# Peptides against a protein of PDB entry 3ZOQ: the designs that were tried, part 43

Target 1, 223 residues: chain A of PDB entry 3ZOQ
Amino acid sequence: QLLQDSWWNQLKEEFEKPYYQELREMLKREYAEQTIYPDSRDIFNALHYTSYDDVKVVILGQDPYHGPGQAQGLSFSVKPGVKQPPSLKNIFLELQQDIGCSIPNHGSLVSWAKQGVLLLNTVLTVRRGQANSHKGKGWERLTDRIIDVLSERERPVIFILWGRHAQMKKERIDTSKHFIIESTHPSPFSARNGFFGSRPFSRANAYLEKMGEAPIDWCIKDL

## One batch from the design tools (peptide; aimed at target 1 Q70 A131)

Design b2_p23_3 (made by RFdiffusion4)
Pose (drawn by RFdiffusion4):
Structure b2_p23_3 (pose): chain A 223 residues (1-223), chain P 23 residues (1-23)
Amino acid sequence: as target 1 above (223 residues)
Amino acid sequence: AELEEEEEILEEQIEAYDASYLE
């Protein structure tokens, strides 16, 4: 068993399939022969921090950061102590305009994960310095199933879909129950074309309050 | 000028290991 019960009860059948076994064998070799991010112990951190039952909001990313000391097994977040990349700086600028939070002295979003924000990348590993290097190796098949089981959940889930790749997943989400907040990506190429001013954080909290759920405290505290 | 600005943004994202420019 690789995940806590709430998730294992939804996903155990996927981990038994040939594609996962092939992916696991490729990763055992690559972690031993080269530099793979995030650290192997951290691959499933988004699901460790945020159980299936506790998921309130899902923020979809693509692949992990490919530099040293960055990826934590969470979409968009970085380990404390490293510079914040441009897209993450833009997320904090939008958070400041929307909610009013000060800019933090680190880029870790673990606080969000602990409050029910699933920071799910669609690809969970990457070779150092080589973006999208683990594309098509089997992770998409698993993360599509993670999206499927969340879409099947009776209690509604709020999906935040930034950019074109994340928005492609709308087809897998049952919008008769679930909420979608979508905009352009926070990358500097696209942030001023819809992401800025979109107010995703207060909008997510409004959907939660309508359902009688506690809102997310989005502000990140300095370390 | 527009092309130079795009190149600066791209370089900044590459140096920051921020692959979001592939969006």

Design b2_p23_3_s1 (made by RFdiffusion4, then SolubleMPNN; from b2_p23_3, 10 letters changed)
Fold by OpenDDE base, seed 2:
Structure b2_p23_3_s1 (fold): chain B 223 residues (1-223), chain A 23 residues (1-23)
Amino acid sequence: as target 1 above (223 residues)
Amino acid sequence: MEEEERKKILEEMKAAHDSSYLE
């Protein structure tokens, strides 16, 4: 009944598996009984904005922001009008130092997503005010599969892995085909230990150019 | 696949997903 998108073709078998059905049932209860982020319509925004074939870069996050109105289904991204979280502020600081982009007056990374940057959290939902509340419920298996099918893709992908959690996924990536950019996390707790000065944006574009692909316009316009 | 066609497919997938939580 569902029309076949590139992601659907890659993931449809996962959606039929018991683990995902159990996850879905859990989520149905969670959304009915509690405040869950992001909005249920936004859970798969990363896949909505960036098709399987259009993925150029992957940026892995852990789980969504758990405050009101923050999460929009994209890792590190916040809805327009929302105060930029500390990690995102540091991302923009590095962006400015790396390639000279101005700090935007909002925190939406949708423009990256539309250019082929898959902004994927490993866990795609969270309870309000309860970080990692949906950890270990099944999302990780699905998002691992997302990484796997990208790794299996013939066309190369650039994986940006900030921090230990994201870097744990390195073992799933075929480095004979794909490129990995690693540093410490942009969090204030770790950014000064390697994230700042890591220049992930210019490095990603350098890889894209080597592959004969158009670079990402990382600069974000004000709204 | 044309962007407009993809958008329609994604919207349908999104709608189907939303419906699953409204049941």
Scores: peptide ipSAE 0.025, ipTM 0.536, DockQ to the pose 0.017
OpenDDE base, seeds 1, 3, 4, 5: peptide ipSAE 0.022, 0.025, 0.026, 0.023; ipTM 0.532, 0.557, 0.580, 0.571; seeds 3, 4 fail the geometry check

Design b2_p23_3_s2 (made by RFdiffusion4, then SolubleMPNN; from b2_p23_3, 12 letters changed; failed a check: too like the target's own chain)
Amino acid sequence: SAAEELEALKRESEEAHDSSYLE

Design b2_p23_3_s3 (made by RFdiffusion4, then SolubleMPNN; from b2_p23_3, 11 letters changed)
Fold by OpenDDE base, seed 2:
Structure b2_p23_3_s3 (fold): chain B 223 residues (1-223), chain A 23 residues (1-23)
Amino acid sequence: as target 1 above (223 residues)
Amino acid sequence: EEEKKREELLKEMKEAHDSSYLE
């Protein structure tokens, strides 16, 4: 897929930096020697589906699912046919309670991405079965820059920050221009401590409507 | 020369992002 020009223009300066080159070289080795997720062509799916200018909402994840066939380059999203992970199930439960959407029979959030929901992990790759295996290798610097350029954008963005990891990025967000929706993480370990009932979807749409933008159709159709 | 190298690198990066990235 194509990296849209809008993102290229925002990120090209990062791509020529040594840290990114080192990251890419590392990834070449990793993908050659080990099973890495997602597929290399899917690493930047979040940017492929949602252009810089089209970003309405950002949902931050940590790193990709590390099981076979799961990760598709979008935070919290899994490929069709894949069992919904616990956190995603809870996301859909909250979605149902928040705005009445049915629980989809799949876990793909591509429809959100296509509507302007940037489903961004802070780390974009992972070794099979090894969560956080690519932490601290350079992705965080790039994704921080993604957050930065969005924060610098004049057109407001809504940042949905679930859990402490995502919330650490608040300091990078200009809250004079942008909106933040925070709660505990949808993980079973934390969802009952604030995620459930946080109504991030309706709140996001409320902000969008306030800005005169079309709301997100958060409801996901069955495949 | 430095600018040329920079342009070549950027071209490579752009092409990479338009493909399988690591191939």
Scores: peptide ipSAE 0.418, ipTM 0.889, DockQ to the pose 0.015
OpenDDE base, seeds 1, 3, 4, 5: peptide ipSAE 0.379, 0.342, 0.368, 0.346; ipTM 0.875, 0.863, 0.872, 0.865

Design b2_p23_3_s4 (made by RFdiffusion4, then SolubleMPNN; from b2_p23_3, 11 letters changed)
Fold by OpenDDE base, seed 1:
Structure b2_p23_3_s4 (fold): chain B 223 residues (1-223), chain A 23 residues (1-23)
Amino acid sequence: as target 1 above (223 residues)
Amino acid sequence: MEEEERAKLLEESKAAHDSSYLE
């Protein structure tokens, strides 16, 4: 099967629907004819690293980084050895100011994913050098379903929604059960308008502690 | 903020994620 059992049970019906079959055929052509990121084996890394039952926090991104060697199937995350993109640099700056973590010498957020932070993009593939090139091709329907099944889960989830694109998904989240942390996007274009000082990491851990769950160790070790 | 203006900012933000774009 395509996904681990916990996610497969939630999403298996989607993969049989016409929209996803069309998406799959499109992707087969794209990967054959264009340079597409991430590697096809890494498309569902967010779901591979964080099971449905283990999700504690969700951080939504738009679509993958579109430069060589950057995307690894996790929102905002880059492979080790890759220069940290501006938004990620700002995320680490806020992390440092929020809870005192050192700035890591790499940009991989895998350690977050392994602790239950679902690093989900709404669109899971992109053409090299062409941001949003796979927008409106079917990914959004699948990722909307991911948000829906998490919203329907009895055990509460914390959704961190940076910027308006992510915040548009708020209507799909049952706020009577789940917690929302909102601010402007960490992009240099918007970070000074609310992202800096928003303290999403300590706030998320405060919710987790209130729920009786273990907090996330947000600090990232050097490689 | 208008939708078109916001969309532009998002596009510019994503473009800035490409390391080659800033080099």
Scores: peptide ipSAE 0.026, ipTM 0.644, DockQ to the pose 0.193
OpenDDE base, seeds 2, 3, 4, 5: peptide ipSAE 0.031, 0.025, 0.021, 0.025; ipTM 0.680, 0.533, 0.449, 0.553; seed 2 fails the geometry check

Design b2_p23_4 (made by RFdiffusion4)
Pose (drawn by RFdiffusion4):
Structure b2_p23_4 (pose): chain A 223 residues (1-223), chain P 23 residues (1-23)
Amino acid sequence: as target 1 above (223 residues)
Amino acid sequence: SEEDERENEELEREDFERELEEL
């Protein structure tokens, strides 16, 4: 068993399939032979921090950061102590305008995960310095199933879909139950074309309040 | 480390250049 019960009960059949076994064997070799991010112990951190039952909000990313000391097994977050990349800086600028939070002295979003924000990348590993190097190796098949089981959940889930790749997942989400907040990506190329001013954090909290759920405290505290 | 910071900044420049070429 690789995950806590709430998730294992939804996903155990996927981990038994040939594609996962092939992916696991490729990763055993690659972690031994080269530099793979995030650290192997951190691959499933988004699910460890945010159980299936506790998921309030999902922020979909693509692949992990590919530099040293960055990826934590979470979308968009970085380990404390490293420089925040441009897209993450833009997320904090939008958070400041929307909610009013000060800019933090680190980029870790673990606080969000602990409050029910699932920071799910669609690809969970990457070779150092080589963006999208683990594309098509089997992670998409697993993360599509993660999205499927969240879409099948009775209690509604709020999906935040930034950019074109994340928006492609709308086909897998049952919008008769679930909420979608979408905009352009926070990358500097696209942040001023819709992401800025979109107010995703207060909008997510409004959906939660309508359902009688506690809102997320989005502000990140300095370390 | 200072070396790791410089490597991360270089990777950001390479990613930015690649995205600009694709546009």

Design b2_p23_4_s1 (made by RFdiffusion4, then SolubleMPNN; from b2_p23_4, 12 letters changed)
Fold by OpenDDE base, seed 3:
Structure b2_p23_4_s1 (fold): chain B 223 residues (1-223), chain A 23 residues (1-23)
Amino acid sequence: as target 1 above (223 residues)
Amino acid sequence: SEAEEEENEKLEEKEREEILKKL
């Protein structure tokens, strides 16, 4: 099967739907004819690192980084040895200001994913050098279903929604059960307009503690 | 060796094809 059991039980019906079959056929052509990111094995890494039952926090991104070696199937995250993108640098600056973590020497957020932080992009693939090239091809319908099945879950989830694109998903989230942390995007173009000082990490942990759950260790160790 | 690299490339291509079939 494509996914681990907990996600497969929630999403298996989506993979049989016509929209996903069309997406799949598109992806086969794209990966054969062009350089697509992430590696095809890494497309579902967000769901591989964080099971459906283990999701504590969701951080929504738009689409993967489109540069060589960057994308690893996790929103905002880059592979070790890759220069931190501007938005990720600002995420780490806010992390330092919020809870006192040091700035890591790498950009991998895998340690968050392993603790129950679902690092989900709404679009899971991209062409090299072409941001949003796979927008409107079917990924959004699958990732909307991921949000829906999490919203339907009885155990509360914390959704961190940076910027307008992520915030458009708020209508799919049952705010009677789930918590939302909203701010401007960490991008250099928007970070100073509300992302900095938004304290998403301490706020997320405060909700987790209130729910009787273990907080996230947001501090990332150097490699 | 070049033969091991070619065998590894063929294995990587088969893995890629299997992954694309699973997608």
Scores: peptide ipSAE 0.020, ipTM 0.472, DockQ to the pose 0.024
OpenDDE base, seeds 1, 2, 4, 5: peptide ipSAE 0.018, 0.019, 0.019, 0.017; ipTM 0.483, 0.493, 0.527, 0.415

Design b2_p23_4_s2 (made by RFdiffusion4, then SolubleMPNN; from b2_p23_4, 14 letters changed)
Fold by OpenDDE base, seed 5:
Structure b2_p23_4_s2 (fold): chain B 223 residues (1-223), chain A 23 residues (1-23)
Amino acid sequence: as target 1 above (223 residues)
Amino acid sequence: SAAEEEENAKLEEKEREEVLKKL
């Protein structure tokens, strides 16, 4: 099966739907004819690192980084050895100001994913050098279903929604059960308008503690 | 927003190009 059991039980029906079959056929062509990111094996890394039951926090991104070696199937995250993108640098600046973490020498957020931070993009693939090239091809329907099944879960989830694109998903989240942390996007174009000082990391941990959950160790060790 | 992320992607591309010029 494509996913681990916990996610497969939630999403298996989506993979049988026509929209996903069309998406799959599109992706087969794209990966054969173009350079697509991430690697095809890494497309579902967010779901591989964080089981359905282990999700504590969701951080929504738009689509993968479209440069060589960057995308690793996790929102905002880059592979070790890759220069930190501007938004990610700002995430680490806010992390430092919020909870005192050092700025890591790499951009991998895998340590967050392993702790129950679902680093989900709404679109899971991109063509090299062409941001949003796979927008509107079916990924959004699958990732909307991921949000839906998390919203349906009884155990609360914390959704961190940076910028308008992520905030548009708020309508799918049962705010009677789940917590939402909203701010402007970490992009240099918007970070000063509310992302900086939003303290999403400490706020997320405060909610986790109130729920009797272990907090996230947001501090990333150097490699 | 999509616009913010698109502008960020453009900035990231420029940064990548600058890094590639320094290698």
Scores: peptide ipSAE 0.022, ipTM 0.559, DockQ to the pose 0.058
OpenDDE base, seeds 1, 2, 3, 4: peptide ipSAE 0.020, 0.021, 0.017, 0.019; ipTM 0.467, 0.489, 0.448, 0.450; seeds 1, 4 fail the geometry check

Design b2_p23_4_s3 (made by RFdiffusion4, then SolubleMPNN; from b2_p23_4, 12 letters changed)
Fold by OpenDDE base, seed 3:
Structure b2_p23_4_s3 (fold): chain B 223 residues (1-223), chain A 23 residues (1-23)
Amino acid sequence: as target 1 above (223 residues)
Amino acid sequence: SAADEAENEALLEAELARRLAEL
């Protein structure tokens, strides 16, 4: 692979910017004074599991799960042994209907991440029990840059944008190069309004095949 | 060489991981 394909090469300038330094100082205080999720070592798991060049698909989330032991640093994913949240259950229901995968006995999406599915939240931390508590603190600027550098990449990316929050990022994506799969959110409040039957998994694989790339094995094995 | 570039890329990824772990 090329040196320029690493996340470090794409993001190194962001880490020196004032907004990120302010974010870092905020996070230091938050982790010291509050219960923050995910574990600080897991904040960047999406980038750890999926390199810049290896990104085939992006699935955007909002912010991490705010319950104990849930957040894994990957959008929609939960650690093994954690009860599957309602949205994740609906994701697996659609997966089953779309391509015939069995419902796994856990909620870890690490197998997707390892295959090139960037499971990115727009905000990467949260206070326990307080959804969106770290909104507007600087994460959105970094994650916008992640979207931007992927949009600038010549090798096409497939963006799966569930719900309005994710779809607001569409303006940052060069649709002349990249593919977008849009539907309502998998949340129980919206899934029946278009998420179910949207077939994002087979559609993503169809694009990958058209590009001459290996499809994602979306089926998750039991642990 | 291609091998040297691959090694350099691995070092850059390791540096990213190190810096990110310092949060």
Scores: peptide ipSAE 0.024, ipTM 0.499, DockQ to the pose 0.015
OpenDDE base, seeds 1, 2, 4, 5: peptide ipSAE 0.028, 0.027, 0.026, 0.019; ipTM 0.578, 0.574, 0.550, 0.517; seeds 1, 2, 4 fail the geometry check

Design b2_p23_4_s4 (made by RFdiffusion4, then SolubleMPNN; from b2_p23_4, 11 letters changed)
Fold by OpenDDE base, seed 3:
Structure b2_p23_4_s4 (fold): chain B 223 residues (1-223), chain A 23 residues (1-23)
Amino acid sequence: as target 1 above (223 residues)
Amino acid sequence: SEEEEKENEELEKRVAAERLAKL
């Protein structure tokens, strides 16, 4: 099966729907004809690292990094050895100011994913050098369903919504059960307008502690 | 050669497409 059992039980019906079959056929052509990111094996990495039941926190991105070797199927994350993108650098600056973590020598957020941080992009693929090239092709319908099934879950989730694109998903989140942390985007163009000082990491952990859950170790070790 | 790099890139694309067929 395509996904781990806990996600497959929630999403299997989506993969049989016409929209996903059309998306799949589009992706087959795109990967054959173009350079597409991430690697096809990495498309669902967010769901591979974080099971449906283990989700504690969701961080929404838009679409994958479109440069060589960058995207690894996790929002904001880059493979080890890749230069940290500007938004990710700002995430680590806020992490340092919020909870005192050192800035890591790499940009991999896999350690967060393994602790229950779902690093989900709303669009899961992109053409090389062409941001948003796979927007409106069907990914948003699948990722909306991911948000919906998490919103329907009884065990609370913390949604971190940076910027307008992520915040548009707020209407799908049952705020009677789930917590939302909102700020401007970590992008250099918006970070100084509210992302810096938003303290999303300590706030997320404070909610987890109130729920009787283990906090996230947000500090990333050097490789 | 640039041709071998293109052939390798095309092979990688075909392998990636075959992996997608398993998705």
Scores: peptide ipSAE 0.035, ipTM 0.646, DockQ to the pose 0.032
OpenDDE base, seeds 1, 2, 4, 5: peptide ipSAE 0.025, 0.027, 0.029, 0.031; ipTM 0.488, 0.494, 0.612, 0.484; seeds 1, 2 fail the geometry check

Design b2_p23_5 (made by RFdiffusion4)
Pose (drawn by RFdiffusion4):
Structure b2_p23_5 (pose): chain A 223 residues (1-223), chain P 23 residues (1-23)
Amino acid sequence: as target 1 above (223 residues)
Amino acid sequence: LEEELEELKEELERFKAEFEAFL
């Protein structure tokens, strides 16, 4: 068993399939022969921090950060102590305009994960310095199933889909139950074309309040 | 100096990937 019960009960059949076994064998070799991010112990951190039953909001990313000391097994977040990349700086600028939070002295979003925000990347590993190097190796098949089981959940889930790749997942989400907040990506190329001013954080909290759920405290505290 | 060059290569790769996604 690789995950806590709430998730294991939804995903155990996927981990038994040939594609996962092939992916696991490739990763055992690659972690021993080269530099792979995030650290192997951290691959499933988004699901460890945020159980299936506790998921309030999902923020989909693509692949992990590919530099040293960055990826934590969470979409968009970085380990405390490293510089915040441009897209993450833009997420904090939008958070400041929307909610009013000060800009933090670190980029870790673990607080969000502990409050029910699933920071799910669609690909869970990457070779150092080589973006998208683990594309098509089997992670998409698993993360599509993660999205499927969340779409099948009775209690509604709020999906935040930034950019074209994340928006492609709308086909897998049952919008008769679930909420979608979408905009352009926070990358500097596209942040001033719709992401800025989109107010995703207060909009997510409004959907939660309508359902009688506690809102997320989005502000990140300095370390 | 080698560490700074490697960091710069990683930043360029990231820039290229974000630019292609923007297209």

Design b2_p23_5_s1 (made by RFdiffusion4, then SolubleMPNN; from b2_p23_5, 13 letters changed)
Fold by OpenDDE base, seed 5:
Structure b2_p23_5_s1 (fold): chain B 223 residues (1-223), chain A 23 residues (1-23)
Amino acid sequence: as target 1 above (223 residues)
Amino acid sequence: EEKKKEEEKIKEEELKAELEAAK
């Protein structure tokens, strides 16, 4: 896919590297022979909605939802009309407790993305019904580079790192320039161990305000 | 890693429910 100029300038060298070419060839085969999510046109939606320069907050996920119609190229987000997955439900519960937002009747986080919340999975594709099926195929190298170029950016970024997988990326983040919000994962199996009550949304906005930036409107309207 | 496995299980159950609803 053609990326916005701001991302292209940061990532163009990656796309020329053998690992990415191999990834691309793998994906061509996968999309031809298997059901792969998200739709190929949606793989880079996180980068499409949030330019390199416009990133204010990063929320890292692992890989896309692997059910029909779920993944839309944004971490934790599901297309309208899709039942909210348990982790997403917990995200909205924390959102409600944190800043008083109503729980939306859908699971689309596009409104966050449009405001500068980069909803990035470390792996950007998945085979239907097979979580992590595209792990170790090259996406992690690209998404590591995305984290790196954001870390190198002068304008501060807020990284929200839920769970161990996301927190493993902390070493790539220059904490002298950027802020990190860490907690356990919103999964039902971990949310009660620190995610609930972590108030990542208000904390993120507090940092944005300190930087003189507009806060994120985290509240999502019903469709 | 245990948490990841549990998350995968949750996603699998959601997928099953969706597939059943699509029948």
Scores: peptide ipSAE 0.066, ipTM 0.740, DockQ to the pose 0.054
OpenDDE base, seeds 1, 2, 3, 4: peptide ipSAE 0.031, 0.034, 0.033, 0.032; ipTM 0.627, 0.628, 0.642, 0.661; seeds 2, 3 fail the geometry check

Design b2_p23_5_s2 (made by RFdiffusion4, then SolubleMPNN; from b2_p23_5, 16 letters changed)
Fold by OpenDDE base, seed 3:
Structure b2_p23_5_s2 (fold): chain B 223 residues (1-223), chain A 23 residues (1-23)
Amino acid sequence: as target 1 above (223 residues)
Amino acid sequence: MEAAEEEAKIKEEEERALKEEAE
């Protein structure tokens, strides 16, 4: 499926590079021989829902959920009807404490994506039951380029960087133009060490307001 | 801790929590 024109203009050169061709060939084999998530049509959902020009906020994840029916091509997001993963539950708890949103009865963050929240994983595919199985296969180079072209954009972006993996990308972000919100990861392992009380949602909206942009409606309606 | 090690722990904890909630 073709990327939106705005992303295509930014990334077209990457798709012609040998590393990406090798990645594509690898993925063809993987999807044919293994159970890979998300569905191949959903790999670029983050870019499909949020155009390059419409990006207001970026939330970086590592790689897709590796359980059946979970991943939908958006970081931290799960398809409706899927039990909310622990990190996502904590995200919603912080959302409730931060800005008073009710906890939704589903885990889909599509409503955020449609408002300009780029829910980007650094690795966009995974084998069933094997976290990070597609690490180092070429996705990181593409997603680094996504971060780079956003960093180069004149219109400011807010980067929400939860945990050390996401925070390693800070070196690629021009902090003279863009805003960074950092905390520990929402995982139960780390959430109590700084994620809870970090108020990333209200802080993001505060930056958007300072920029003269519409805030994100972070509250998610029940399905 | 290396970022990769932290990521592994985060994922392990997520998997554990999912199992506990399913019980």
Scores: peptide ipSAE 0.064, ipTM 0.743, DockQ to the pose 0.055
OpenDDE base, seeds 1, 2, 4, 5: peptide ipSAE 0.061, 0.091, 0.046, 0.037; ipTM 0.736, 0.760, 0.650, 0.657; seeds 2, 5 fail the geometry check

Design b2_p23_5_s3 (made by RFdiffusion4, then SolubleMPNN; from b2_p23_5, 15 letters changed)
Fold by OpenDDE base, seed 1:
Structure b2_p23_5_s3 (fold): chain B 223 residues (1-223), chain A 23 residues (1-23)
Amino acid sequence: as target 1 above (223 residues)
Amino acid sequence: MAEEREEKEIEERRLEAERREAE
């Protein structure tokens, strides 16, 4: 897929590496033989909506939703018309409690992406009905590189790391330059253990203000 | 009914996957 120039300049070398070529060949077979999500044109939506230079906040996810019509290439986000998954519902509950936003009637986080919130999964594809089916196939190397080049950026970034999986990436982040917001995962199994009340949205905006940047409008309008 | 069952199964599997992330 064609990336924006800013991301291409940062990642072009990765696409020439053997691991990515192997991943690409695997994906060609998978998309041909299996039902894979998201749509192949949507795999890099996070990078399409948020350029390298425009990244203000990063929210890390694991892998895409694996049900029909759900995944749209953005972590935690679902296409309009799709029922909000439980973790996403909890994200919106925290959003409401944190900064008073209403619960939207859809689950699309595109409005965040357009404002500089990189909604990045560590694995960017999945087989229908098989969570983590593309784990360990090469995506993690690419997405690690994405984290690395952001960490190397002079302009600070805010990383929101929900749960242990995302928090494992903390070692790749230069905390002398960048800010990290950590809590338990928004999953129903963990949200009450720290996610609720963590106020990641107001905290992120507080950091943005300290940096002299415009805050994110986290409130999502109904469609 | 078949679609509803599939949706429930998908939801359950996703919840289980997310539980692993939460641990």
Scores: peptide ipSAE 0.314, ipTM 0.852, DockQ to the pose 0.797
OpenDDE base, seeds 2, 3, 4, 5: peptide ipSAE 0.305, 0.304, 0.310, 0.284; ipTM 0.850, 0.846, 0.851, 0.842

Design b2_p23_6 (made by RFdiffusion4)
Pose (drawn by RFdiffusion4):
Structure b2_p23_6 (pose): chain A 223 residues (1-223), chain P 23 residues (1-23)
Amino acid sequence: as target 1 above (223 residues)
Amino acid sequence: SEEDQEEREELEEKDWEEELEKL
């Protein structure tokens, strides 16, 4: 068993399939032969921090950060102590305009995960310095199933879909129950074309309040 | 480390240049 019960009860059949076994064997070799991010112990951190039953909001990313000391097994977040990349800086600028939070002295979003925000990348590993190097190796098949089981959940889930790739997942989400907040990506190329001013954080909290759920405290505290 | 910081800055520049070529 690789995950806590709430998730394992939804996903155990996927981990038994040939594609996962092939992916696991490729990763055992690659972690021993080269530099793979995030650290192997951290691959499933988004699901460890945010159980299936506790998921309030899902923020979809693509692949992990590919530099040293960055990836934590969470979408968009970085380990404390490393410089915040441009897209993450833009997320904090939008958070400041929307909620009013000060800019933090680190980029870790673990606080969000502990409050029910699932920071799910669609690809969970990457070779150092080589973006999208683990594309098509089997992670998409698993993360599509993670999206499926969240879409099947009775209690509604708020999906935040930034950019084209994340928005492609709308087909897998049952919008008769679930909420979608979508905009352009926070990358500097696209942030001033819809992401800025979109107010995703207060909008997510409004959906939660309508359902009688506690809102997320989005502000990140300095370390 | 200072070396790791430089490597991260170089990767950000490379990624930015590759994305600019796709526009």

